# Designs tried in a protein design run: peptides against a protein of PDB entry 2AKA. Part 191

Target 1, 299 residues: chain A of PDB entry 2AKA
Amino acid sequence: MEDLIPLVNRLQDAFSAIGQNADLDLPQIAVVGGQSAGKSSVLENFVGRDFLPRGSGIVTRRPLVLQLVNSTTEYAEFLHCKGKKFTDFEEVRLEIEAETDRVTGTNKGISPVPINLRVYSPHVLNLTLVDLPGMTKVPVGDQPPDIEFQIRDMLMQFVTKENCLILAVSPANSDLANSDALKIAKEVDPQGQRTIGVITKLDLMDEGTDARDVLENKLLPLRRGYIGVVNRSQKDIDGKKDITAALAAERKFFLSHPSYRHLADRMGTPYLQKVLNQQLTNHIRDTLPGLRNKLQSQL

## One batch from the design tools (peptide; made by RFdiffusion4, then SolubleMPNN)

Design b2_p26_7_s1 (from b2_p26_7, 9 letters changed)
Fold by OpenDDE base, seed 5:
Structure b2_p26_7_s1 (fold): chain B 299 residues (1-299), chain A 26 residues (1-26)
Amino acid sequence: as target 1 above (299 residues)
Amino acid sequence: SAVAEALARVEALFPELDALVARLEA
């Protein structure tokens, strides 16, 4: 079973050259959420490195296929520049920005053409995620006035696929009933069969309030449930706070919080990573026979 | 063509894929 995710990664890389119009429904996890929901922080916490573009507004402007591979060594590779190994993750960030700009220009436009990034690390579990642009309602810079709908259309290309799991990232310090992530998930997965809920910013909730009902799957039930996480604050990110220290603080937060202590062993970034690895593996297992038959019919 | 080459790469993975599927169905 350990070889399932790497095999699908190779399939995914091969299909990247076929183009956007290819009938492709590979088992994968798409990450969705509003801008500033904490998506980038969750992904960086998996790797333990700062490597994603940062800024105001729309930061992710192309789908990022992030392939995490457990390895004895730590380095990154891009599909668009094969043979180059990146050991400095700041250079990884710069390459993402450069490759994004190469296709979209400097006007902060978006493109549905994925960037494929593989990260080898002893600190990761095998896991493939597709980071998608954050949903927004406000165009910035030279973005077209319909940027909201362009992003939505891009997301729909991924999340409507039956073999796509949805990692819906919602901040706890906002009205969860109006969560962009949960809304889009409900639209394409009305029975909540393909959606995994992530609740960020639990540490930023108003005093006397908590997300216990959500995390216990009582408010907006998902078959695959919810996992709460605590990311670094923007101040901590700007100050280059160590991710390892942040993960320790996250653990302490859940253990110490009256509303979450009983859930602490099923919360936090490390647990989320384990769950995603397991769920993706199982999902591949369940879909692989059908995928094989479909591929055979197309070749 | 790039498409033909991509399809060839996919086809080259079929032995591994078939082995995994067979194991899953057993």
Scores: peptide ipSAE 0.233, ipTM 0.832, DockQ to the pose 0.792
Fold by OpenDDE base, seed 2:
Structure b2_p26_7_s1 (fold): chain B 299 residues (1-299), chain A 26 residues (1-26)
Amino acid sequence: as target 1 above (299 residues)
Amino acid sequence: SAVAEALARVEALFPELDALVARLEA
């Protein structure tokens, strides 16, 4: 079963070369969430490196197909520059920014053309995620006034696919009933069959409040449930706080919190990564026979 | 062409796909 995700990755790479990446119904997980919901931080925590663009406003402006591959070595490789191995993850960040700007220009526009990034690491499980632009209602800089609609349209190209799982990222310190991630997930997955909920910023909730009912899957039930995480603060990121130390602090947070202690073994970034690996593997298993037949008919 | 090469790469994966499907259906 360990070969399923790598095989789908090779299919994904091959179809990306012919410009059909967005049109393929490959088994995958699309990451959706509002601006500043913590999506990029979750992905960086999986890798254990700072490598994604940061800043105010819409940071992710192209879909990022992130292929995590468990390996004895640590390096990154882009599909658009094959053969170049990146061992400095700051250079990975710069390459994402440069490749984004090359297509979108300086106006901070968006493009539906994916960036394909593969990361080999001993610290990851095999996992493929598609990081999508954060949903926003307010244009920033020279963005067009209809940027909200453009982002939504882009997201819909992924999340409407039957074989697409949805990782819906919502911050706990905002009204969950108004979560952009959960709204779009409910629109395309009304029965909650394809959606996995991630609740970020649990450490930033008002004193005396908690997200226990959500995390116990009692408030807004999803078949695949919810997983809470605690990301680094912006101050911690700016101060170059070590991700390993942050993961230890996350574990301590859940264990020490009266409302979450009983859930602690089913919370946190490491558990999320494990669950996503298992769910994606099982999803590929279930869809692969149909996918094989479909591919045969298209060639 | 780039398209033809990409399609060839996909087709080259069919033996592995078939083997995996066979194992899953057994």
Scores: peptide ipSAE 0.237, ipTM 0.836, DockQ to the pose 0.787
Fold by OpenDDE base, seed 1:
Structure b2_p26_7_s1 (fold): chain B 299 residues (1-299), chain A 26 residues (1-26)
Amino acid sequence: as target 1 above (299 residues)
Amino acid sequence: SAVAEALARVEALFPELDALVARLEA
């Protein structure tokens, strides 16, 4: 079953090569969330490397198809740079930034053209995610005044697809009822069938408050439930805190927290990765016959 | 059993999917 994700990866690569005209509803997980919701940190925690662009405002400005592949070796490859193996993940970050700027220019605009990045690592499970630009309400720099709607329209191109699962990333230290991620998910998935909730910043909640009801799927129920995670702080990131150490701290957080201890085995980044691998695999299995038929009809 | 049956169906599709991918890359 684990081989299904690599199969879809090959399909994704093939469709990327033929351009934007391939309206194929591939089984995939789209990652959505507001700016600074912690999306990039979650993805980096899966890899165990710092490799995504960082900064204020809109950081992800093109869809990033992130294909994680379990391997004995550790390196990254871009579809636009075939044959080049990246072993320095700082160079991976720089390539993402350069490739983004090449298409969007210097005005911090967005583009719907995906970047396809494959990461081979012994530390990952097979998992493919599409990281999407963070939702924002405020243009920065030379961004157009309607940037919010441009981002929204881009996200809708992915999340409206029936075979798209939605990883909705929301910070716990903000009002979840006003979560941009959950709002867009509810719009396109009103019954909560395709949405997986991720709650970040649980360690930043006010004293005496917790997200227990959310994590127990009692407040805003999703069929696929919620998983809480604790990412590195910005200080930790700037200080180059080791991700492995951060994952240990995350585990300790859940185990030691009175409201989350009973959920600890179903929380945290490693558990999230496992769940996503399983859900994506099963989703591919269920959709593959229809996908094959659709593909055959288009050829 | 349901999982096993699903895997069998997927395995049966694999050669066809490979062929499709090859055509798309051509």
Scores: peptide ipSAE 0.122, ipTM 0.686, DockQ to the pose 0.063
Fold by OpenDDE base, seed 3:
Structure b2_p26_7_s1 (fold): chain B 299 residues (1-299), chain A 26 residues (1-26)
Amino acid sequence: as target 1 above (299 residues)
Amino acid sequence: SAVAEALARVEALFPELDALVARLEA
């Protein structure tokens, strides 16, 4: 089953030319979360590189189809820049920003047109994610006053699809019952069949509080459960703390925390990568026959 | 047509897709 994710990647690339409003329901994982939920940090930790736009407000303004491919070499490619290999991940970040601005303009607007980025690395598992704009209630800069609804409508184009799994990213230092990610997931997946919960910022919880009940899937049960992660702090990111060191610190956090020690082997970024790879692979296996039949009917 | 071309590219993947589906169903 090692070739399932790469095959779907090729299908995604082939359908990229169809544009919006195509009757396409490819097996995929859409990443949803509020602004500052730690979504970008999770994705960068998978790659082990800093390559996503950073800043205040809405950072992701177009869907980013991130295709991770295990390879002996390390480089990135954009579908819109065929033949160009990026080995400097800072240039990858700049290209995302430039391509976003090219379509949306300089007003920090959003567009539903995806950016397709493929990253080859020996440090990744095969995994495809669709990074979506962070949910927000407050327009920043010259964004339109209805930006919240524009983002929501964009997210709904992905998460309403039956073959879309939802990676719901929620910070632990906020009320999880009010999580934007879990709310939207529950709206489109009321039985929790397609949703995987990620709990970030576990290290930022108030003393004497923990997310044990959530991580044990007892508070807000999801069929696919929850995985806790500890991302680099903004200070660590600004200080260019090594991601490998951050992963070691994450492991130490779970092992040393009284509330999480017993869960430590089912927590952390490396485990999340494995779970997502397995979940996506299995999901593709289950949906691919139906997808093939649907595609044949369109020819 | 961009749509027609995209569908043609998808069709070109069918042999591999069918082979994979067949293996999964076996």
Scores: peptide ipSAE 0.233, ipTM 0.834, DockQ to the pose 0.686

Design b2_p26_7_s2 (from b2_p26_7, 12 letters changed)
Fold by OpenDDE base, seed 1:
Structure b2_p26_7_s2 (fold): chain B 299 residues (1-299), chain A 26 residues (1-26)
Amino acid sequence: as target 1 above (299 residues)
Amino acid sequence: SAEAAALAEVEALFPELDALVEKLKS
């Protein structure tokens, strides 16, 4: 069963090489969230490295197919740079930025052409995610006035697919009823069958408030439930706080919080990784026969 | 048991899927 994700990775790589002419509904997890929802931080916590672009406004401007592979060694590879192994994750970040700019130009526009990044690490579970641009309502810089709709249209190309699971990332310190991530998920998955909720910024909620009802799946029920996480603060990121230390702090947060201590074993980044690995594996298993047949019909 | 059966079915598809992937690359 551990080989299913790598198998789909090979399919993803193959389809990327063919280009837009191959319309295949591959089993995958698309990550959606508003700007500054903590989406990129969640992904970096999986790897345990700082490697994603940072900044104000729209940071992710192309889909990023992030393939995590458990390995004895730690390095990254891009599909567009075959044979080059990156061991410095700062260089990985720079390559993402450079490759993004190469296609989108300097106007901070978006492109639907994915970047394929594979990360080998002893600290990860096998997991493939498609990181999508953050939803925004306000254009920045030289972005077109309709950038919100361009992003939405791009997201819809992924999340409307039947075999696409949706990782909806929402901050707890904002009104969850108005979450951009949950709204788009509800639009394409009205019964909540394909959506996994991630609640970030639980540590930034006002005193006397909590997201217990959400995390217990009582407020906005999803079949696949919700998982709360605590990411590094912007100060911690700027200070290059170690992610391992941040994960320990996250564990402590859930254990010590009166509203979350009973859920602590089903919260946090490590648990999220495990759940996503299992869900993706099972999803691939269930969809693989149909995928094979579809592939055959297209050849 | 159901999981084991499903896994066996998926594993049986690997050679075929690999062949398909190669065809897609050509």
Scores: peptide ipSAE 0.108, ipTM 0.689, DockQ to the pose 0.041; fails the geometry check
Fold by OpenDDE base, seed 5:
Formats: sequence, C-alpha cells, structure tokens
Structure b2_p26_7_s2 (fold): chain B 299 residues (1-299), chain A 26 residues (1-26)
Amino acid sequence: as target 1 above (299 residues)
Amino acid sequence: SAEAAALAEVEALFPELDALVEKLKS
C-alpha cells in the first residue's frame, strides 16, 4: 500500500491539466479553517521549512495542492514550472506568491485554480493536502465585499466531494462552538465521518481552562477524532525560531500539562503526520476500486 | 489538446492502477 499516495499524486497532476470540467472525485484531504487558525504553521511543521506566504488577512488565495514525498533528497517542484528544482524554500514562498499574483492580480483576489507543489524530503511522510483559503468575514485591500462567500464557495467545491477528507483546524483560544472549520465540516459532513479535527493554540488558552473534553472526543465527537498541536507563535516565526526546536517544545508541552499528559502520545505534529498518512492511505484503498471504474467510464 | 494529453497520461497509469486494485481485492 506504500505506493497508493504517489499513484494518486500522478493522477492528480494529470487531471490538473484538464479544465475545471473534470468530473473526478479524487481521494484527498482538504485543509479548512478560519484566518489565523494556524493552518499554514501546521503545514510548514510537516515540511520543517518556512515556505508559505505570510501576512495579514487572506494569505492563501488559491488552493495549494501540497504533495509531500519521502525522499533521500530535499527539494520542491511546481507543476507549472516542471524541471525546476527549488532547494531554497524562501524561493518556494516567492514562487507561490508570484504564481498567485499572476492569476489573481494584485488586488488580493482569489482564484479556484490550484497551485501544485511537490516537496521531496527525508523528513516527511507521503502525504497530500489541499490547503484552502482561510475563511474570513473582513475584506482587505481591493477585495470584493462578498469575499467571504467567494471563499466559502471555493471551499465547498472541495469539501462536498465524497472522497474528500476534511482537516478542520480550530484554535483552542477561541470559542470552539463558533469554529469556522467545525461549522463547515458539520455542514457537509453531519455525521463526522470525513473530518479530522486539529486543535491549535493550546498553549494560548486562559489559565484554568483546557480543551481536554474536545481532544478526548467528548464534546463534539468526530469518528476520526481530534489531534492537538502547538505551533510557533507569530513572535517565534518572526524571530526565526527553528521548527525542530518548536516540535520539541510541543512534545514537552503535552507531557508536562496536567490536562494533556495522558494524551501526549496521541498529540503533536509528528503524530498528526502519521495519522494523516495512515488515514489517507486507507481512504485511497477504500475508494480506489470505485475510482478505477469511474475513470474507465470517462476514458 | 491539453485535455487529450492529460487523458493519455491517465490511461498510461491504468496498468499500475489495475495491479493495485487487484492486490487490494486479494
């Protein structure tokens, strides 16, 4: 089953060249969450590099198909510029920004046209994620007043698909009952069959409060459960805190916290990577026979 | 066309896909 994710990656790349009229529901994981929920930090922690655009407001403005591939070497490739290997991840960030601007313009608009980025690394498990724009209610710059609904419509193009798993990212320091990620997940997955919950910012919760009930799957049950993570703070990111050091601090956080110690082995970014790899692999396994038949009927 | 080329690429993956599907059924 080790080759299932790479195979789907090749299918995904091939279908990206087919216009928006391609009616194929590929097995994938879509990442959803409000702005500043910590989505970008989670993805960067998987790679161990800073490579995603940063800034205020909507940062991700096009879907980013992030294909992580375990390899002996470390480099990135874009589907839109085949043959160019990026070893400097700052250049990767710049290319994402440039390619985004090429399609959306400079008005910070959004586009449903994906950017396909493949990252080869010895530090990653095979994993494909679709990073989607953060949900927001506040237009910035020259964005249209209905940008909230445009983003929502874009997200719905992905999360309504039956073969799409949903990585719902919610910050613990906000009211989880009002989580944008959990709301949209509940809308399209009312039985919680396709949703994996990620709880960020556990280290920023008020003293005397915790997210134990959520993490134990007791408050808002999901079949696939919840995983807590601790990302670098904005200060840490600005200060260029090493991701490896941050991952060690995350481990220490869970081990030392009275409310989370008993869950520590099922928390944190490394565990999340493993779970997502396994869940995606199993999901591909379950859907592949049907996918094959659908492909045959369309070709 | 770009679409035709993409479909050809998908078809080229069918032998591997079929092999995996059969393996999963066993």
Scores: peptide ipSAE 0.227, ipTM 0.826, DockQ to the pose 0.781
Fold by OpenDDE base, seed 4:
Structure b2_p26_7_s2 (fold): chain B 299 residues (1-299), chain A 26 residues (1-26)
Amino acid sequence: as target 1 above (299 residues)
Amino acid sequence: SAEAAALAEVEALFPELDALVEKLKS
């Protein structure tokens, strides 16, 4: 079972050269969420490194195929620059930005052409995620006025696929009923079969409020449920708070919170990573026979 | 072409893929 995700990664790498014209529905997890929903922080917390672009507006402007591979070594590799090993994750961030700008230009536009990033680390479970641009209604910089729809169209290329699981990231300090992530997930997955809910910013909820009902899957039920996480604050990020320390704080948050204490063992970034690994592995197992047949027919 | 090369890489994975599929069916 441990070999399933790496095998699919190799398939993904191979098909990246074929482009979007390939009618291949590879098992994958697409990450969706509104701007500032906390997607980048969730992904960085998996790696334990700061490596994603940060800023206002849409930061992810190309799909980022993030392949996490458990390894004794720690380094990153890009498909577009094979053979170059990145051990400084700041350089990884810079490469993402440079490669994004190379394709999209300086106008902060978007491109459907993925960036493929593989991260080897002893701190990760095997997991592949496709980070997608954050949904927004507000163009920034020289973005076209229809950027919202361009983003949606891009997302739809992924989330409409039957073998695509959807990691819907929603902030708890906003109206969850109107979550962009949950809305788009509901649109393409009305029965909630492919959607995993992530609730961020639980620590930023108004006093006297909690997301217990959501996390217990009682408010907006998803078959695959919800997992709450607590990310570093922007202040913590700017202050370069250690992710390990942040993960400890997250654990403490859930354990000490009256509304979440009973859920603590099924919350937090480490648990999320484990669940996603298992979900993806099982999903690959279920879809691989059909995938093999489809691949044969396309050759 | 890049596409041809990619397809060749995919074909090279078929033996492993087939082995896994067979294992999953058992």
Scores: peptide ipSAE 0.211, ipTM 0.816, DockQ to the pose 0.834
Fold by OpenDDE base, seed 3:
Structure b2_p26_7_s2 (fold): chain B 299 residues (1-299), chain A 26 residues (1-26)
Amino acid sequence: as target 1 above (299 residues)
Amino acid sequence: SAEAAALAEVEALFPELDALVEKLKS
């Protein structure tokens, strides 16, 4: 089953030319969460590089199909500029911004047209994620007043598909019952069959409070459970704190926290990567026969 | 058309896809 994810990557690339309204239901994981929920940090921690756009408001304005491929070499490639290998991840960030602006213009609007980015690295597991724009209620800059609904409509194009798993990213320092990610997941997956919960910002919770019940899957149960992570702070990111050091600090956090020590082996970014790889692989295995039949019927 | 080209690329993957599907069923 080692080659299942790469095979689906090739299918994704092939279907990219069909466009937005393509009747495609490829097995994939869509990443959803409110603005500042920590989505970008989670993805960057997987790669071990800073490569996603940063800023106030909506950071991701187009779907980003992020294909992580375990390799002996480290470089990135975009589907829209075939043949160009990026070894400087700062240039990757700039290319995402440039390609986004090319389609959306300078008004910080959104577009449902995906950007396809493949990252080869010895530090990643095979994993494909679709990073979606962060949910927001407040327009930033010259964004249209209905930007909230535009984002929601875009997300729905992905998360309503039966073969789409949902990575719901929620911050622990906010009321989980009001999580934008979990709300949208519950809307399209009421039985919690397709949703994986990620709880960020566990280190930012008020003293005397914890998310133990959530992480133990007792408060808002999901079939696929919850995984807690500790991302770099904005200060750490601005200070260019090493991601490896941040991962060590994350491990220390879970091991030393009285409420989470017993869960430590099932928490943290490395474990999340492993779980997502396994979940996606198994999901592809289960859906691939049906997908093949559907493809045949379209010939 | 772009759609036709995409479908052709998908069809080119069918042998590998079929082999993998059969392997998974065994």
Scores: peptide ipSAE 0.209, ipTM 0.815, DockQ to the pose 0.758

Design b2_p26_7_s3 (from b2_p26_7, 14 letters changed)
Fold by OpenDDE base, seed 4:
Structure b2_p26_7_s3 (fold): chain B 299 residues (1-299), chain A 26 residues (1-26)
Amino acid sequence: as target 1 above (299 residues)
Amino acid sequence: SSLAEALAKVESLFPELDALVEKLKA
């Protein structure tokens, strides 16, 4: 089972060079969520490094194929600059920004052309995620007025694929019934078979409120359930609070919270990473025979 | 061409893919 994700990664890398084949349906997890839903923080927490672009509005403007690979060494590699090893994750961030701007221009437009980033780390499980642009209703800067629809169309290219799992990231401090992530997931996965819910910002909920019913899968049931996480605040990020300390604080949050204590072992970023690894591995296993046949037919 | 190289790379993965598929069927 351990070799399934790496094999699919190699397939993904090979096909990325061919271009977007509309018929390619690789087993993958697409990450969807509204702007500021906490997607970037979740991904950075997996790596234990700050490496994603930050800012107001649309941060991810191209699909980021993030291939996490468990390794004894820690470094990153981009498919577009083969042979260059990045050990400084600030340089990784800068490369994402530069490569994004190279394709989208200075207007902060979006492009469906993926950036392929592989991160080797002793702190990660094998996991491939496709981080997608955050859903927005309001263009920022020089973005086109139809940016909402452009993002939606881009997301649909991924999430409509049968072999695509959906990591729906929703903030707890907003109305979950109005979650952009859950709405788009429900549209393409009405039975909730492919969707994994992530609930962020549990620490930012109003006093006397909790997301217990959501996390217990009682409010908006998903077959694959929900996992709550607590990300670093913007203040924590600006204050250079390390991710290790943040993960410890997250664990403490769940253990100490009256509404979540009983769920604490099935919450938090480490558990999420484990679940995603398992879900992706199992999904690859289930789809691989069909994928092999499909690949043969395309050559 | 970049396409030819990509296709060749995909084909090079088939033996491993086939082996895994067979293992999963067993």
Scores: peptide ipSAE 0.214, ipTM 0.805, DockQ to the pose 0.810
Fold by OpenDDE base, seed 5:
Structure b2_p26_7_s3 (fold): chain B 299 residues (1-299), chain A 26 residues (1-26)
Amino acid sequence: as target 1 above (299 residues)
Amino acid sequence: SSLAEALAKVESLFPELDALVEKLKA
């Protein structure tokens, strides 16, 4: 079972060369969330490095196929620049920005053309995620007034696929009933079969409030449940707070919180990574026979 | 064509894919 994710990665790389029109429903996890929901921080916490573009407004402007591969070495590779190994993750960030701008221009527009990034690390489990642009209603810069709908249409190209799992990232310090991530997930997965809920910013909730009912899967039930995480604050990110220290603080948060202590072993970034690896592996296993037959019929 | 090359790469993965599918059915 350990080789299923790497095999699908090779298939994904091969299909990316065919172009956008390949109606291949590959087993994958699409990451969806509103602007500032903490999506980028969750992904960076998996790698243990700062490597994603940061800023105000729409930061992710192209789909990012993030292939995490457990390895004895730590480096990154892009599909668009084969043979170049990146060991400085700041250079990875700069390459994402440059490759984004190459296609979208300087107007902060969006493109549905994916960037394929593979990260080898001893600190990751095998995991493939598709990071999608954050949902927003407010155009920034030279963005068209219909940017909300352009983003939505782009997301729908991924999340409507039957073999796509949905990682719905929602901040706890906002009204979860109005979560853009949960709304889009419910639209395309009304039975909650393909959706995994991630609740961020649990440490930023008002005193006397908690997300216990959500995390216990009682408020908005998902078959695959919810996992709470605590990301670094923007101040901590700007101050270059170590991700390892942040993960320790996250563990301490859940263990010490009266409402979450009983859930602590099923919360936090390391547990989320493990669950996603297992769920993706099982999902590939379940879909692989059908995928093989579909591939045969297209050749 | 880029399409033909991509399809050839996919076909090259079939032996491994088939082996995994058979292992899972077993």
Scores: peptide ipSAE 0.205, ipTM 0.808, DockQ to the pose 0.792
Fold by OpenDDE base, seed 1:
Structure b2_p26_7_s3 (fold): chain B 299 residues (1-299), chain A 26 residues (1-26)
Amino acid sequence: as target 1 above (299 residues)
Amino acid sequence: SSLAEALAKVESLFPELDALVEKLKA
């Protein structure tokens, strides 16, 4: 089936090639969250591959436009190296790191210049996400003392746009009222119209506690609601635990948990991917005519 | 049906969008 997402992908690629960040309010989903909130793990779970940079502190230092495309074959392509097909996802990770360092240098600084990555896979739905740097309060290494504000300013360039949906990733094992993701989302979307909540680390909550009220949209209501996910632990990642096995464990977690069993069919990474695909498709349909007109008015 | 209508609408707009992109490159 023809999808609206691939058409917007072509627009994104075309606009990226113009080099002028034409402040185009393209229909997109920006991913926001604190450091170690689990953003990278959610994205890797969609692909079913380890391909994002990992480490302590700020890992994502440039916006990553991740274009997932359902295909019979599995490979990745970067806009900055057209014609090169990556079939080894370790090489994809290395290319992201190299291209990041090429622009930001070795000081672990940030740049607003996006990396455009397209992943073809039989295991994905058509979905485009913009992964943004994780919010931090503490500079690490050679990072500038104002790195928190630099990251915030970069995020604001995306999330302030009316056609930007916000995927707010928050860990359940931290105070949700103090979630960096939900705070920034509330600042730019006070009515919760553009924000989708993702709750990670549900498996790491203290015994006798749960996030049921959050997941039922009762504590901090969002119009688009919340979806809980269970990511691989750092130990599982280091041990190269299979993502398919992790997705099965996630399903088992929700089905077996007394507080979440009744929500299990509306939780987990596969459901999140489906919801995001549907929401993005609908969002493109609704916004693209207006976008065309806006573009025409700017010529 | 809503998806088909959306696709038809986007397809109708795409040549114009392509032309706009080319103008922006210029």
Scores: peptide ipSAE 0.115, ipTM 0.693, DockQ to the pose 0.045
Fold by OpenDDE base, seed 2:
Structure b2_p26_7_s3 (fold): chain B 299 residues (1-299), chain A 26 residues (1-26)
Amino acid sequence: as target 1 above (299 residues)
Amino acid sequence: SSLAEALAKVESLFPELDALVEKLKA
């Protein structure tokens, strides 16, 4: 089963060249969450590099198909600039920004046209994620007044597909019952069959409060459960704190916290990567026979 | 056409896809 994710990646690349008109329901994981929920930090922690755009407001403005591939070498490649290998991840960030601006212009609008990025690394498991724009109610800069609805419509193009798993990212320091990620997931997956919950900012909760009931799957039960993570603070990111050191601090947080100590082996970014790899692999296995038949009928 | 090339690329993956599907059924 080790080659299932790479094979689906090659299918994704081939269909991206055909354009958006291919209504192909490929097995994938879509990442959803409000602005500042910590989605970009989770993805960067998987790679172990700073490579995503940063800033205020809507940072992700196009879908980013992030294909992680376990390899002996470390480099990135974009589908739109084939043959160029990026070894500096600051150059990867700049290319995402430039390619986004080329399509959306200067008004900070959004586009449904994906950016396809493949990262080869010895530090990753095989995993494909689709990072989607953060949900917001507040237009920033020259964004159109209906930007909230444009983002919602874009998300629906992915999360309504039967073969799409949903990674719902919610911050613990906000009301989880009102999480934008969990709301949209419940709308398209009312039985909680396709949704994986990620709880960020557990280190930023008010003193004497915890998310234990959520993490134990008792408050808002999902079949695939919840995984808590601790991302770097904005100060740590600005100070260029090493991601490896941050992952060690995350492990220490769960082990030392009275409410989470008993869950510590099923929490944190490394465990999340493992779970997502396994769930995606199993999902591809279950959907592949039907996908093969559908592909044959479309050719 | 770019479409024809993309379809040819998809078709070129069928032998590997078929082999994996058969392996999963066993």
Scores: peptide ipSAE 0.200, ipTM 0.804, DockQ to the pose 0.800

